# Peptides against a protein of PDB entry 6J54: the designs that were tried, part 24

Target 1, 223 residues: chain A of PDB entry 6J54
Amino acid sequence: NENLFASFIAPTMMGLPIVTLIIMFPSLLFPTPKRLINNRTISIQQWLIQLTSKQMMAIHNQKGQTWSLMLMSLIMFIGSTNILGLLPHSFTPTTQLSMNLGMAIPLWSATVFTGFRYKTKTSLAHFLPQGTPALLIPMLVIIETISLFIQPVALAVRLTANITAGHLLIHLIGGATLALLNINTMTAFITFTILILLTILEFAVALIQAYVFTLLVSLYLHD
Target 2, 42 residues: chain B of PDB entry 6J54
Amino acid sequence: QFQFTGIKKYFNSYTLTGRMNCVLATYGGIALLVLYFKLRSK

## One batch from the design tools (peptide; aimed at target 1 T20 S98)

Design b1_p30_2_s3 (made by RFdiffusion4, then SolubleMPNN; from b1_p30_2, 23 letters changed)
Fold by OpenDDE base, seed 1:
Structure b1_p30_2_s3 (fold): chain B 223 residues (1-223), chain C 42 residues (1-42), chain A 30 residues (1-30)
Amino acid sequence: as target 1 above (223 residues)
Amino acid sequence: as target 2 above (42 residues)
Amino acid sequence: DELLELIKKQLEAIRSLFETLNLLLLKLLS
């Protein structure tokens, strides 16, 4: 049991938590361009950032596009951390619910607050769906209000659950593969194939969850 | 376009202002109920 | 309804991104 969740324990070196270094490490993978025409890797990164930025912010007006830098940085951060977390025996900070809550709650509150600041009427109107019968209005408003407050929790739990479940499956299947190597090599090969496919799937999930997290934040901002 | 008269003009689930007013009225009603029970408890 | 349309638009955007990425990967592999 301890081995099962060992990868989710916050790593410490010499009694000091190195989680902060792990969190900051992905920033080193995205260097600031210094030239008009950089190398291919940086050019691809910039191209991806610009492309995703255009897609993410296409639904927003001028005021909403002010959040482009933050949203793009969020995608890059979560995506990079999730991808790096798929490395063998690596620690993924996004598997920690505290981290995801730490990201989700401020972003959610900022989007809600921004909505109330600039789009008060529309934001208030979102608590009541259009065409609601008069008798259901109070109850539906309450339900919608509760739904609003569940949003940050849902954001954090969704990201945490997806990444954690993926890591857990990889570790379990990987351990089973190693155990089956001495029992049945043919079955071990099948299990290993499943492990590879699962790893590829988790790479996709890592990117998708980063995008979905940011997209939902952006969607809440858009109201 | 919906055209409402009377109380439905300000409290409706179709117009933006109507929906907003319904939400505000709901919150106001809840606040008044909470206040009523709080004062009743004392 | 607007949300559904927005979701559909996002899905189409994601599809376009995957197509572009696939083309880029094919170009890199060539």
Scores: peptide ipSAE 0.074, ipTM 0.624, DockQ to the pose 0.020
OpenDDE base, seeds 2, 3, 4, 5: peptide ipSAE 0.019, 0.018, 0.019, 0.045; ipTM 0.598, 0.609, 0.618, 0.607

Design b1_p30_2_s4 (made by RFdiffusion4, then SolubleMPNN; from b1_p30_2, 19 letters changed)
Fold by OpenDDE base, seed 1:
Structure b1_p30_2_s4 (fold): chain B 223 residues (1-223), chain C 42 residues (1-42), chain A 30 residues (1-30)
Amino acid sequence: as target 1 above (223 residues)
Amino acid sequence: as target 2 above (42 residues)
Amino acid sequence: SELLERVRLELEAIEAVFKTLAELLGKLLS
């Protein structure tokens, strides 16, 4: 039980928070290109960044495209941290709700305030869906207001829950596999196969959650 | 395009301005209610 | 039990965040 959640405890070395180093480590994996023709790895990275940038910013106009750097950096950060977190006995900062809230709340607030500053009419109109019956207007406005404030929470919880659940499943199935190795080899093989499939799924989830997180931020900006 | 007259011109759920006004009216009404209860309790 | 405790801690952290936000809003509206 204690070992199950040990991987989710913020690691420290010599009383110093090593979390800062873990958070900063993914930045080293994405070096800036210095050549006209870069290495294959850098070229692939830049290609992926360009593709994701084009897809994500396609919904935004020129004003919204100013957020491209922030959104791309966000998706690269979350994606890299999530993938690195799948390494054995690694700590994933995005499993911490505080970390995700620390990212979600400022970005959400920035998008909301940006909307109110530059598109006040449209932003205020979003609190009332089009075609609402007159009798339901006051209640629906309140509900939409509450929904707005739930957005950052949902954004953070979604990322945290998905990544944390994935890690827990990997640990549980992994532990079960190890326990079954000396009990039933056939069952252990099945559980091991499930573990492999689950690991592959978690790689996909790691990327998807990073994308969804960034996409929702961009969507809130677009709204 | 919708043709609204009277109060429906300013308060409707179809036009952007109408929706905005409805939202503002709702918030204003809530604020007034809160103010009323605050003044009533004191 | 440990999971529940961690969830509790997360909820407390969320509560702290909302409390801070409420305080900030209060200061802005004052």
Scores: peptide ipSAE 0.141, ipTM 0.681, DockQ to the pose 0.041
OpenDDE base, seeds 2, 3, 4, 5: peptide ipSAE 0.030, 0.129, 0.119, 0.120; ipTM 0.632, 0.675, 0.688, 0.653

## One batch from the design tools (peptide; aimed at target 1 P26 T32 Q46)

Design b2_p8_3 (made by RFdiffusion4)
Pose (drawn by RFdiffusion4):
Structure b2_p8_3 (pose): chain A 223 residues (1-223), chain B 41 residues (1-41), chain P 8 residues (1-8)
Amino acid sequence: as target 1 above (223 residues)
Amino acid sequence: FQFTGIKKYFNSYTLTGRMNCVLATYGGIALLVLYFKLRSK
Amino acid sequence: PFFFELYI
């Protein structure tokens, strides 16, 4: 009975303040120069695009490359609006489940209507995988179509659920430091757990590769 | 001029990308079940 | 050169 942890009961609030200012703000963190040689703080933002525009370009290699100049603007918005919210009292718009159901459905249904305007038969004849055996036609086409309509829900709910799961362990491991007016040796170990956990919460950039890339496989497979 | 800089882009991919009506239908129906539960409290 | 600009 040496080290007794404590806890504080308080409501964890994901309130909703004025949002249309908070959305526009990580657009003016990135400027654009009209010069040849640039000023060494855009020049490491210009080089960071020319890397990851060479990985969502190399798989497709079609006339579906026209689409890929918009998929690098989808990686900078939720690459920035997940990184800004690690600050002390900031508010992330991708915490709320509302706009992610508007990021998945206007993009996911922009992919099944891409081959249906050109191919019209063999886009969802991709439901036919192989040289058809006879005992499992109805066990297949009720499976590979129930794992198609999962995809918009499987694209948007995987983003909201773990971003806001990073914010609660920031508060609850952090709020147990403030309520630790018991023995003071264990206060530093909870603090040291925090400053490791904030390094893991820079996997908020690593969860944007898993949004743009399963949108490219959900685009390269249909088209 | 927030239009002719990206007007060549729009009619290229808004043929399939501007289908927010399915989002508007799935959003407008999602407005109906929450006003109804508060009506029945 | 091409310079990238962000659109929201």

Design b2_p8_3_s1 (made by RFdiffusion4, then SolubleMPNN; from b2_p8_3, 6 letters changed)
Fold by OpenDDE base, seed 5:
Order: structure tokens, then sequence, then C-alpha cells
Structure b2_p8_3_s1 (fold): chain B 223 residues (1-223), chain C 42 residues (1-42), chain A 8 residues (1-8)
């Protein structure tokens, strides 16, 4: 069991936290273009960023579109860290709930405060769904208020749970395949096939969770 | 689009202003209840 | 107004 969770321990080298270097590493994979005609890899990256930016910012007004730079940097950061985390014997910072709360709480609070500052009437009215019967208004306002405070927790836990669960499943199925190689080769082949399908799924989950995290922050900004 | 008269003009679940006033009234009512029980306990 | 939540 200690070996099962060993990959989630924050690594240190010579008493210095290497976690800082791991967090900064994905930024090196996305260089800024300086030429009119760039390399194929950089051109594809820029095209993908522009495509996702146009898709995500379509729901925002001109003032909300000022958040485009931060939201695009967020999705690229989470997506790249999640994909790099699927490498063998790698440490994924997004498996740490502390890191995800550190991203979720400030971004959520910023969107909520921005809404109350510039759209006070709409933000206050959001606590009561339109068309509710008069007798249910007090109870529903309380429920919606509690729901608001659960949003940052749900945002952080969703990312942490999905990435952590994927890593645990890969480890368990991988360990089972190795144990079955000398017991029953046919059963080991079946478990290995499941492992391959699971790893493909986890690559998709890694990107989806980055998108969902950023999208929900964007939706909270829209009010 | 929605035309309300009387108290329903200010407290309704269909207009933006009406919804806002309902939320503020709910929070105000809760705050008064909490204040009442705090003062009664002393 | 409608809210959408994604759960995996």
Amino acid sequence: as target 1 above (223 residues)
Amino acid sequence: as target 2 above (42 residues)
Amino acid sequence: EENFVLVL
C-alpha cells in the first residue's frame, strides 16, 4: 500500500523542493513565436490556442474577453501537466488537492467578486431561479447560497479525483499484469489489453479535465 | 414584458429587480433571526 | 438561466 501511493509524494532532492521545477517545466514546451512563418509544431500550437480561445470566449462580452489570456494559460498549464503526469514514474502536481484548491479558490473568488462589482443586480438575482413559486423562495435562496460555496471545492476535487483515480488504476492493472505473466499468460494478455485501453482513456481524461476546469471558471465569470 | 402591481412589483421571481429584492429580503430575514437569538441568549 | 455541470 505504501508503494501504491509512493508516486503521489512530493519529490525532493538534496533537501530542496524539486516540485517547483516540475511545475515550471510545462512552460518550456510552449515557446513564443518570433517569426512570421513558424515551424510546423509552433504553428499547430498557435492554431489550437486560437481555436480554443475563440470557442471559450464566444459567451463573453468585451470586458469578459480580457480574461482570455489567463484562461488560455490555465488550460494549457493543467492540460500539459496532466499529460506529462502519465509518463512512467512521473509526479503530477495536479494530484495534490492543495494545488488544485490553490487554483480554484482564487479564480472562483475573482469571478464572484467581479460579478458583484460590475453586475450586482444580476449576480444577486442569480441566487433565485426565475419562475420559482413564492413559497419556495426562502429555502431555494439558502440552497443556492450553499451551492455557490461548494463550487470551488467541487472544482478542485473533480480535478484531483479524476487524475488520482486514473493513476491508481494504471498502477493496479499494471501490477496485476506483471503478476499474471508467470501464472497464466492468456489472462495476462487480457489484463494488458485493458491496461492499454485504460491509458488511452486517461489521456483523454487528462485533456477533458483541463478543459472542464477552465470552462467552469469561465462560466462563473459569465454569471 | 412582465407587468406586476402592488407588492408583487417589488417582490417577484420573474423580473431581475424582483428576484434581487427577494434575495435581499431572505438574507435580511435570516440576519434578523440570528440577531434575535443572539440577543435572547444573553 | 440554466446551469450545466460536468461530472466524470
Scores: peptide ipSAE 0.074, ipTM 0.872, DockQ to the pose 0.031
OpenDDE base, seeds 1, 2, 3, 4: peptide ipSAE 0.063, 0.054, 0.053, 0.069; ipTM 0.871, 0.872, 0.875, 0.875

Design b2_p8_3_s2 (made by RFdiffusion4, then SolubleMPNN; from b2_p8_3, 6 letters changed)
Fold by OpenDDE base, seed 1:
Structure b2_p8_3_s2 (fold): chain B 223 residues (1-223), chain C 42 residues (1-42), chain A 8 residues (1-8)
Amino acid sequence: as target 1 above (223 residues)
Amino acid sequence: as target 2 above (42 residues)
Amino acid sequence: VENFRLIL
């Protein structure tokens, strides 16, 4: 059990937490452009940010577009940390539920508070779906209220579970391939092929989870 | 636009105001029930 | 879209 979860232990160096440095590392990969015409890497990054920004902010009005910087920084942060976490012998901060809750709860509370502040009537009406039969109104309002409070938990758990499960699966299959190399080469080749396919999938999952997390925050803001 | 008369004008599941009033009424009812049981326990 | 939300 210790070997399976060793990659999820927060690393320390001489008693000092390196986790802070690991969390800050993705910011170094996105430098601020200084020139009118940047190099190829920065140009591609800016292009990707513009594409994702246009897609995510298309559902928002002018007031909602104020959140563009926050949402784009969030998706870039989660996406970069998830991809960097797939490097061998790397620590992924997003596998920690505490970190994901630390992001989900404040963002959720901010979106809910913003909704009640500027769209009080619409936000209150959101607790009751349109066209609900009169007899079901009290029960449905209660369910919708509970659903609201589950949102930040579901948001954090979704990200944590998907990233953690992927890392565990890669570790297990990787260990199995190494064990099978000395027993049966053909079986080891099959498991290795599965491992490659799984790693490709996990790269996609890493980006998808970053997108879904940010999209849901954006959607809660839009209501 | 829906045309409602009487209490349905204020409590309906189709209009924005009606939905809001239904939500407030449900929370108010729950609060009154909690208050009733709290006062009864004393 | 009003009242659209993703759970899964």
Scores: peptide ipSAE 0.072, ipTM 0.861, DockQ to the pose 0.036
OpenDDE base, seeds 2, 3, 4, 5: peptide ipSAE 0.063, 0.051, 0.058, 0.072; ipTM 0.867, 0.866, 0.868, 0.866; seed 3 fails the geometry check

Design b2_p8_3_s3 (made by RFdiffusion4, then SolubleMPNN; from b2_p8_3, 4 letters changed)
Fold by OpenDDE base, seed 4:
Structure b2_p8_3_s3 (fold): chain B 223 residues (1-223), chain C 42 residues (1-42), chain A 8 residues (1-8)
Amino acid sequence: as target 1 above (223 residues)
Amino acid sequence: as target 2 above (42 residues)
Amino acid sequence: PFNFTLIL
């Protein structure tokens, strides 16, 4: 019904697309450090970025390390938007498939192009898994080629589906809880408990999806 | 580690070069087939 | 080889 998907409509105010402002809002939460010793919030953010950067970029050579800024900004953007989306009456841009495709396709294409540009031999060889029986080679090359083109779609759909499904579940369970308040208080309490647990899970999912999205982009870059 | 002789030296699924050549051969074959059918329909 | 395209 219309009420189920009302929260996923791109918000406008007086006909102006405020979705643009919503997308830009997370940037305000990560101010640029200006001091040698910053406040606790910025220090924690920098620490998290450092840890994540060290972990994710460890697989890359010097050329791959140039992507560190992009990947760290990406994970922070997706993570922050996903977390902010769990606030009441908030709009989550990452629930829009168009948004996620807009990120996935360019990043994927850039990684693929970079791979073919600097590691042509290895990139071409990846279309054929090592040890493939000779008779399966042509078919498997075709399958791997198709698999390559599915990557950006899978990347975008994974993020969209996980975040959207979480919001829908919260909405449905929340609605059920409210409906049961006047029918059976005990059952309403159970559904409310489930809602709390689900909300906690969705916070974790929000961060995990940001991490997985960025990680997969990083892995595609590494090839 | 792998010792190949003859055509298998250049077209195999174990070496990096062999895998690359197999992929290129596959794409080349597909391209030729598409070209053949395209020219045949004309 | 491992394929992580469909991870999670």
Scores: peptide ipSAE 0.113, ipTM 0.883, DockQ to the pose 0.031
OpenDDE base, seeds 1, 2, 3, 5: peptide ipSAE 0.112, 0.104, 0.085, 0.110; ipTM 0.882, 0.882, 0.880, 0.881

Design b2_p8_3_s4 (made by RFdiffusion4, then SolubleMPNN; from b2_p8_3, 6 letters changed)
Fold by OpenDDE base, seed 5:
Structure b2_p8_3_s4 (fold): chain B 223 residues (1-223), chain C 42 residues (1-42), chain A 8 residues (1-8)
Amino acid sequence: as target 1 above (223 residues)
Amino acid sequence: as target 2 above (42 residues)
Amino acid sequence: TENFILIL
């Protein structure tokens, strides 16, 4: 059981936190373009960023579109860290609930405060859905306020649980395949096939969770 | 589009201002209840 | 928009 969770321990070298270097590493994979016509890899990256930016910011007004830089940097950061985390014997910072709460709480609070500052009437009215019967108004307002405070927790836990569960499944199925190699080669082949399919699924989950996290932050900003 | 008269003009679940007033009234009512129980306990 | 929170 200790070996199962060993990959989730924050690594240190000579008493120095190497976690800071791991968090900063994905930024090296996305260099800034300096030419009018860039290399094929950089041009594809820029095209992908522009495509996702147009899709994400389509629901926002001109003032909300000022958040485009931060939201695009967020999705690229979470997506790159999640994909790099699927490398063998790698540490994924997004498996730590503390890191995900550290991203979710400030971003959520910023969106809520900006909503109350610039769209006070709409933000206050959001606590009561349209067309609710008069007798249900007090109870529904209370439920909606509780729902608001659960949003940052749900945002952080969703990302942490999905990435952590994927890593645990890969580890367990991988361990089972190695154990079955000496017992039954046919069953080991079946479990290995499941492992390959699971790893492909986890690559998709890694990108989807980055997108969902950023999308929900943007939706909270829209109010 | 929605024309309400009387108390329903200020407290309704269909207009933006009506919904806002309902939310503020709910929070105000809860705050008064909490204040009442705090003062009664002393 | 509120219902999109419950995706997963």
Scores: peptide ipSAE 0.137, ipTM 0.875, DockQ to the pose 0.032
OpenDDE base, seeds 1, 2, 3, 4: peptide ipSAE 0.131, 0.085, 0.099, 0.104; ipTM 0.871, 0.871, 0.878, 0.875; seed 2 fails the geometry check

Design b2_p8_4 (made by RFdiffusion4)
Pose (drawn by RFdiffusion4):
Structure b2_p8_4 (pose): chain A 223 residues (1-223), chain B 41 residues (1-41), chain P 8 residues (1-8)
Amino acid sequence: as target 1 above (223 residues)
Amino acid sequence: FQFTGIKKYFNSYTLTGRMNCVLATYGGIALLVLYFKLRSK
Amino acid sequence: SPIPPILV
């Protein structure tokens, strides 16, 4: 009975303040120069695009490359609006489940209607996988179509659920430091757990590769 | 001039990318179950 | 090389 942890009961609030200012703000962190040589703070933003525009370009290699100049704008917005919210009292718009159901459905249904306007038969004849055996036709086409309509829900709910799961362990491990007016040796170990956990919460950039890339496999497979 | 800089881009991919009506239908129906539960409290 | 702006 040496080290007794404590806890504080308080409501964890994901309120909704004025949002249309908070959305526009991580657009003016990135400037654009009209010059040849640039000023060494855009120049490491302009080099960070020319890396990851060479990985969502290399798989597709078609005339579906026209679509890929918009998929690098989708990686900078939820690459920035997940990184800004690690600050002390900031608010992330990709915490709320509302705009992610508007990020998945206007993009996911922009992919099944891409081959339906050009191929019209073999886009969802991709439901036919192989040289057809006879004992498992109805066990297949009720499975591969229930794992198609999962995809918009499987694209947007994987983003909102773990971003806001990173904010609660920031508060609860952090709020147990403030309520630790008991023995003071264990206060530093909870603080050291925080400053490790804030390094893991820079996997908010690593969860945007898992949004743009399963949108490219959900685009490269249909088209 | 927030148009003609990206007007060549729009009619290229908004043929399939501007289908927010399915979002508007899935969003407008999602407005209907919440005003109904508060009506029945 | 032109920088694509963020979509808002």

Design b2_p8_4_s1 (made by RFdiffusion4, then SolubleMPNN; from b2_p8_4, 3 letters changed)
Fold by OpenDDE base, seed 4:
Structure b2_p8_4_s1 (fold): chain B 223 residues (1-223), chain C 42 residues (1-42), chain A 8 residues (1-8)
Amino acid sequence: as target 1 above (223 residues)
Amino acid sequence: as target 2 above (42 residues)
Amino acid sequence: GILPPILV
């Protein structure tokens, strides 16, 4: 149904795609600090970035911590886009699988190649869990290899599915609420309550998915 | 640390080197099998 | 496995 999936169509204006502008918009919400003591908004942003950076990068060595800027920008980008996507009549780029694959595949490949470059022995050894019975070694190596290649797909699909499903549920429950307003007001009130609770949940999901995506990239980097 | 002798020293699932060698051996075996079947079809 | 777990 077109009405159900209309919000997931890439928006255009006068035939010109504005998806690029939508993707770039969250950058305006995170201005570069210019003062030693900035306003409250920037200070809070910096504080959050510092906390998440310290927590997420604690498992990495000095070389791995060079990824801090990329990972922090990634979580802020995905998080902000997911939150903005919950605004009415907004388009969420992260609902597009192509968008998420475009992020997942390069980041995953970079982590894998980085691992093989600096930790070749350890990276190869990770294809075989420690303590594996000898007879299971060939099969398990194959499985672990397949598992490796599933990772970028899992990153993209997880983010896409969670965000898209949330938008669909909000649309469906919202539509049901409107339809029930003139049929059964009591049921409409129940569905409306569910809609509110679901919306709150989706805000949490939006942030969680950003965190999980970034965390998994970080974990892949750590090997 | 585990102590292994003989072939187990180089091919085991407990040491880092052993695990690496097992992985390489597995990939090598697969490569040889693929090569065998490709050459057989000729 | 040894690889990072695939979290849901």
Scores: peptide ipSAE 0.285, ipTM 0.907, DockQ to the pose 0.035
OpenDDE base, seeds 1, 2, 3, 5: peptide ipSAE 0.275, 0.272, 0.189, 0.236; ipTM 0.907, 0.908, 0.900, 0.898

Design b2_p8_4_s2 (made by RFdiffusion4, then SolubleMPNN; from b2_p8_4, 4 letters changed)
Fold by OpenDDE base, seed 1:
Structure b2_p8_4_s2 (fold): chain B 223 residues (1-223), chain C 42 residues (1-42), chain A 8 residues (1-8)
Amino acid sequence: as target 1 above (223 residues)
Amino acid sequence: as target 2 above (42 residues)
Amino acid sequence: GILPPIFV
C-alpha cells in the first residue's frame, strides 16, 4: 500500500524541500516576449493565452477585466503542473489537498470580498433565489449561505480528486500490465491498450481541471 | 417592473431590494435567537 | 490506507 502512494509523497533531498523547485519549474516554460516578432513557439503560446483570455473574460465588465492577468496565470500554472505531473517518475503538487486549498481559499475569499465591496446589494440578494415562495425564504437563505462556504472546499477537492484518481488508475493499470506480461500476453496487451487510452484521457483531464478551476473562480467573481 | 404594496414592497423574493431585505431579516432573526438562548442560560 | 496523503 505504501508503494501505491509513494508518488504522492513530497520529495526531499538532504532535508531540503525540492517541492519548491517543482512548483517554480512551470514558470520557465512561459518566457516573457522580448522582440516584436518572437519565435514560433512563443508566438503560439501568446496566441493561446490571448484566445483563452478573450473567451474567459467575455462575461466580465471593465472592472472584472482587471482579473485577466490573475486568471490566465492561474490556468497556465495549474494546467502546466497537471501536464508535467503525467511525466514518468514525476511529482504533481496539485495532488496535494493542502496545495489546492492554498489556492482555492484565498482566491475564493478575494472574489467574494470584491463582490461584497463593489456590488453589496446584488451579492446579498444572491443568498435568495428569485421567485422563492415566502415560507421557504428563511430556510433557503441558510442553505445558500452554507453553499457559499462549501464552494472553496468543493473547488479544491474537485481538482485534488480528479488529478489523484487519474494518477492512481495509471499506476494500477500499469502495474497490472507488467504483472500480466509473464502470465498471459494477450491479456497484458489488452490492459496496455487500456493504459494508453487512459493516459490520453488524463492529458485531457489535466487541462479540463485547470480550465474548470479558473472558470469557477471567474464565475464567483462575476456572481 | 414589479408593483408591490405594504410589507411586500420591502420584503419580497422578486425585486433586488426585497431579496436583500429578506436575507438581512433572516440573519437578524438568527442573531436574535442566538442572543436569546445565550441570555436565557445566564 | 486507501486514501493518499492529504497533507505533507
Scores: peptide ipSAE 0.304, ipTM 0.898, DockQ to the pose 0.021
OpenDDE base, seeds 2, 3, 4, 5: peptide ipSAE 0.302, 0.273, 0.201, 0.185; ipTM 0.897, 0.900, 0.901, 0.899

Design b2_p8_4_s3 (made by RFdiffusion4, then SolubleMPNN; from b2_p8_4, 4 letters changed)
Fold by OpenDDE base, seed 1:
Structure b2_p8_4_s3 (fold): chain B 223 residues (1-223), chain C 42 residues (1-42), chain A 8 residues (1-8)
Amino acid sequence: as target 1 above (223 residues)
Amino acid sequence: as target 2 above (42 residues)
Amino acid sequence: GILPPIIV
């Protein structure tokens, strides 16, 4: 059982945490442009960032547009870490719940506090849905308050569960394929085909989870 | 658009101000209940 | 309530 979860243990060398270097590594993949006409790879990256920024920030006002840099950096960080985590013998920091809580709780708190500062009346009114019968108002306010505090937990758990489950499934199917190679070649081929399809799916999931995480943070900022 | 009179003007589930007041009243009521039970136990 | 549009 330890072999199954060995890939989720934070790597250390001589007692020093290599995990810090792993977290910092994705920043090297996104260099800042220094020339008027940049390399094709950098130009493509900037183009993708511009498209995603335009799509995500379209729902925000001028004051909300200030969060564009933070949200774009967040999606690039989570997306790159999730994709790099699918490389063989790699450690994925986003599989750690502590890592995701460390991102979710501060960002959620910042959005909530920002909402209460600039839109106090609207933010308080969101605890009561419009058109609620008078007798249900107290109970519904309590439920909505509980729902608010569940948001950062759900944000962190969603990312952790999706990435972790994908890694575990790839590991299990891969192990089963290797075990069946010497037992039944036909069955091993079927399992290998499933592994390929699953791997492609997990690449998509890696990007989708980065997008969903950033989108929900943006949505909490808007409302 | 929404015309309310009396107490319904300040406490309703349709207007923004009314919803805000209902939320504040709910929190205030809970705070008073907690305070009551805390003081009752001496 | 507040809509979390995406779960998975």
Scores: peptide ipSAE 0.291, ipTM 0.911, DockQ to the pose 0.034
OpenDDE base, seeds 2, 3, 4, 5: peptide ipSAE 0.275, 0.185, 0.258, 0.259; ipTM 0.911, 0.897, 0.908, 0.906

Design b2_p8_4_s4 (made by RFdiffusion4, then SolubleMPNN; from b2_p8_4 with S1V L7I)
Fold by OpenDDE base, seed 1:
Structure b2_p8_4_s4 (fold): chain B 223 residues (1-223), chain C 42 residues (1-42), chain A 8 residues (1-8)
Amino acid sequence: as target 1 above (223 residues)
Amino acid sequence: as target 2 above (42 residues)
Amino acid sequence: VPIPPIIV
């Protein structure tokens, strides 16, 4: 069981946390363009950032579009860390619940406080859905308040659970294929095929979870 | 769009102002209940 | 049963 979770232990070298370097590494993959006409790699990268920025910020007003830099940096950070985490013998910081809570709680609190600051009436009214029967109003307000405080927890747990579950499945099926190589080659081939399909799925999940995390933060900002 | 009279003008589940007032009234009622039980124990 | 180090 300890071997199963060994990949989730934060790595250290000589007592120094190399996790800090792992978290900072994705920033090197997104250089700032300096030329009018950049190379094809940087041009495609900037084009993808512009497309994702347009579709995510289309919901927001002019004041809400100020968050474009924060939301785009967030999706690039989570997406890149999740993809890099699928490399063999790599450590994924987003598998740590503490890491995801450290991102979810401040961003959630910032969106909630921004909503109450500039849209106080609308934000308070969101605790009561429109058309609620009069007798259910007090109970539903309490439930909606509890639902608000569950949002940062659900945001962090969703990201942690999806990324962690993917890594565990790859590890388990990968270990099973190696064990079956000398027992039954036909069965090992079937499990290996499943491993390939699962790995492709996990690459998609890595990007989807980054998108969902950023989208929900954006949605909470919009209210 | 919505026409209400009396107390329903200020407390309703359809208008924005009415919904806000219902939320504030609920929080105020809970705060008063907590305060009552806190003062009763002393 | 060992607990996975997901929180730390």
Scores: peptide ipSAE 0.217, ipTM 0.888, DockQ to the pose 0.019
OpenDDE base, seeds 2, 3, 4, 5: peptide ipSAE 0.169, 0.188, 0.134, 0.159; ipTM 0.869, 0.889, 0.895, 0.894

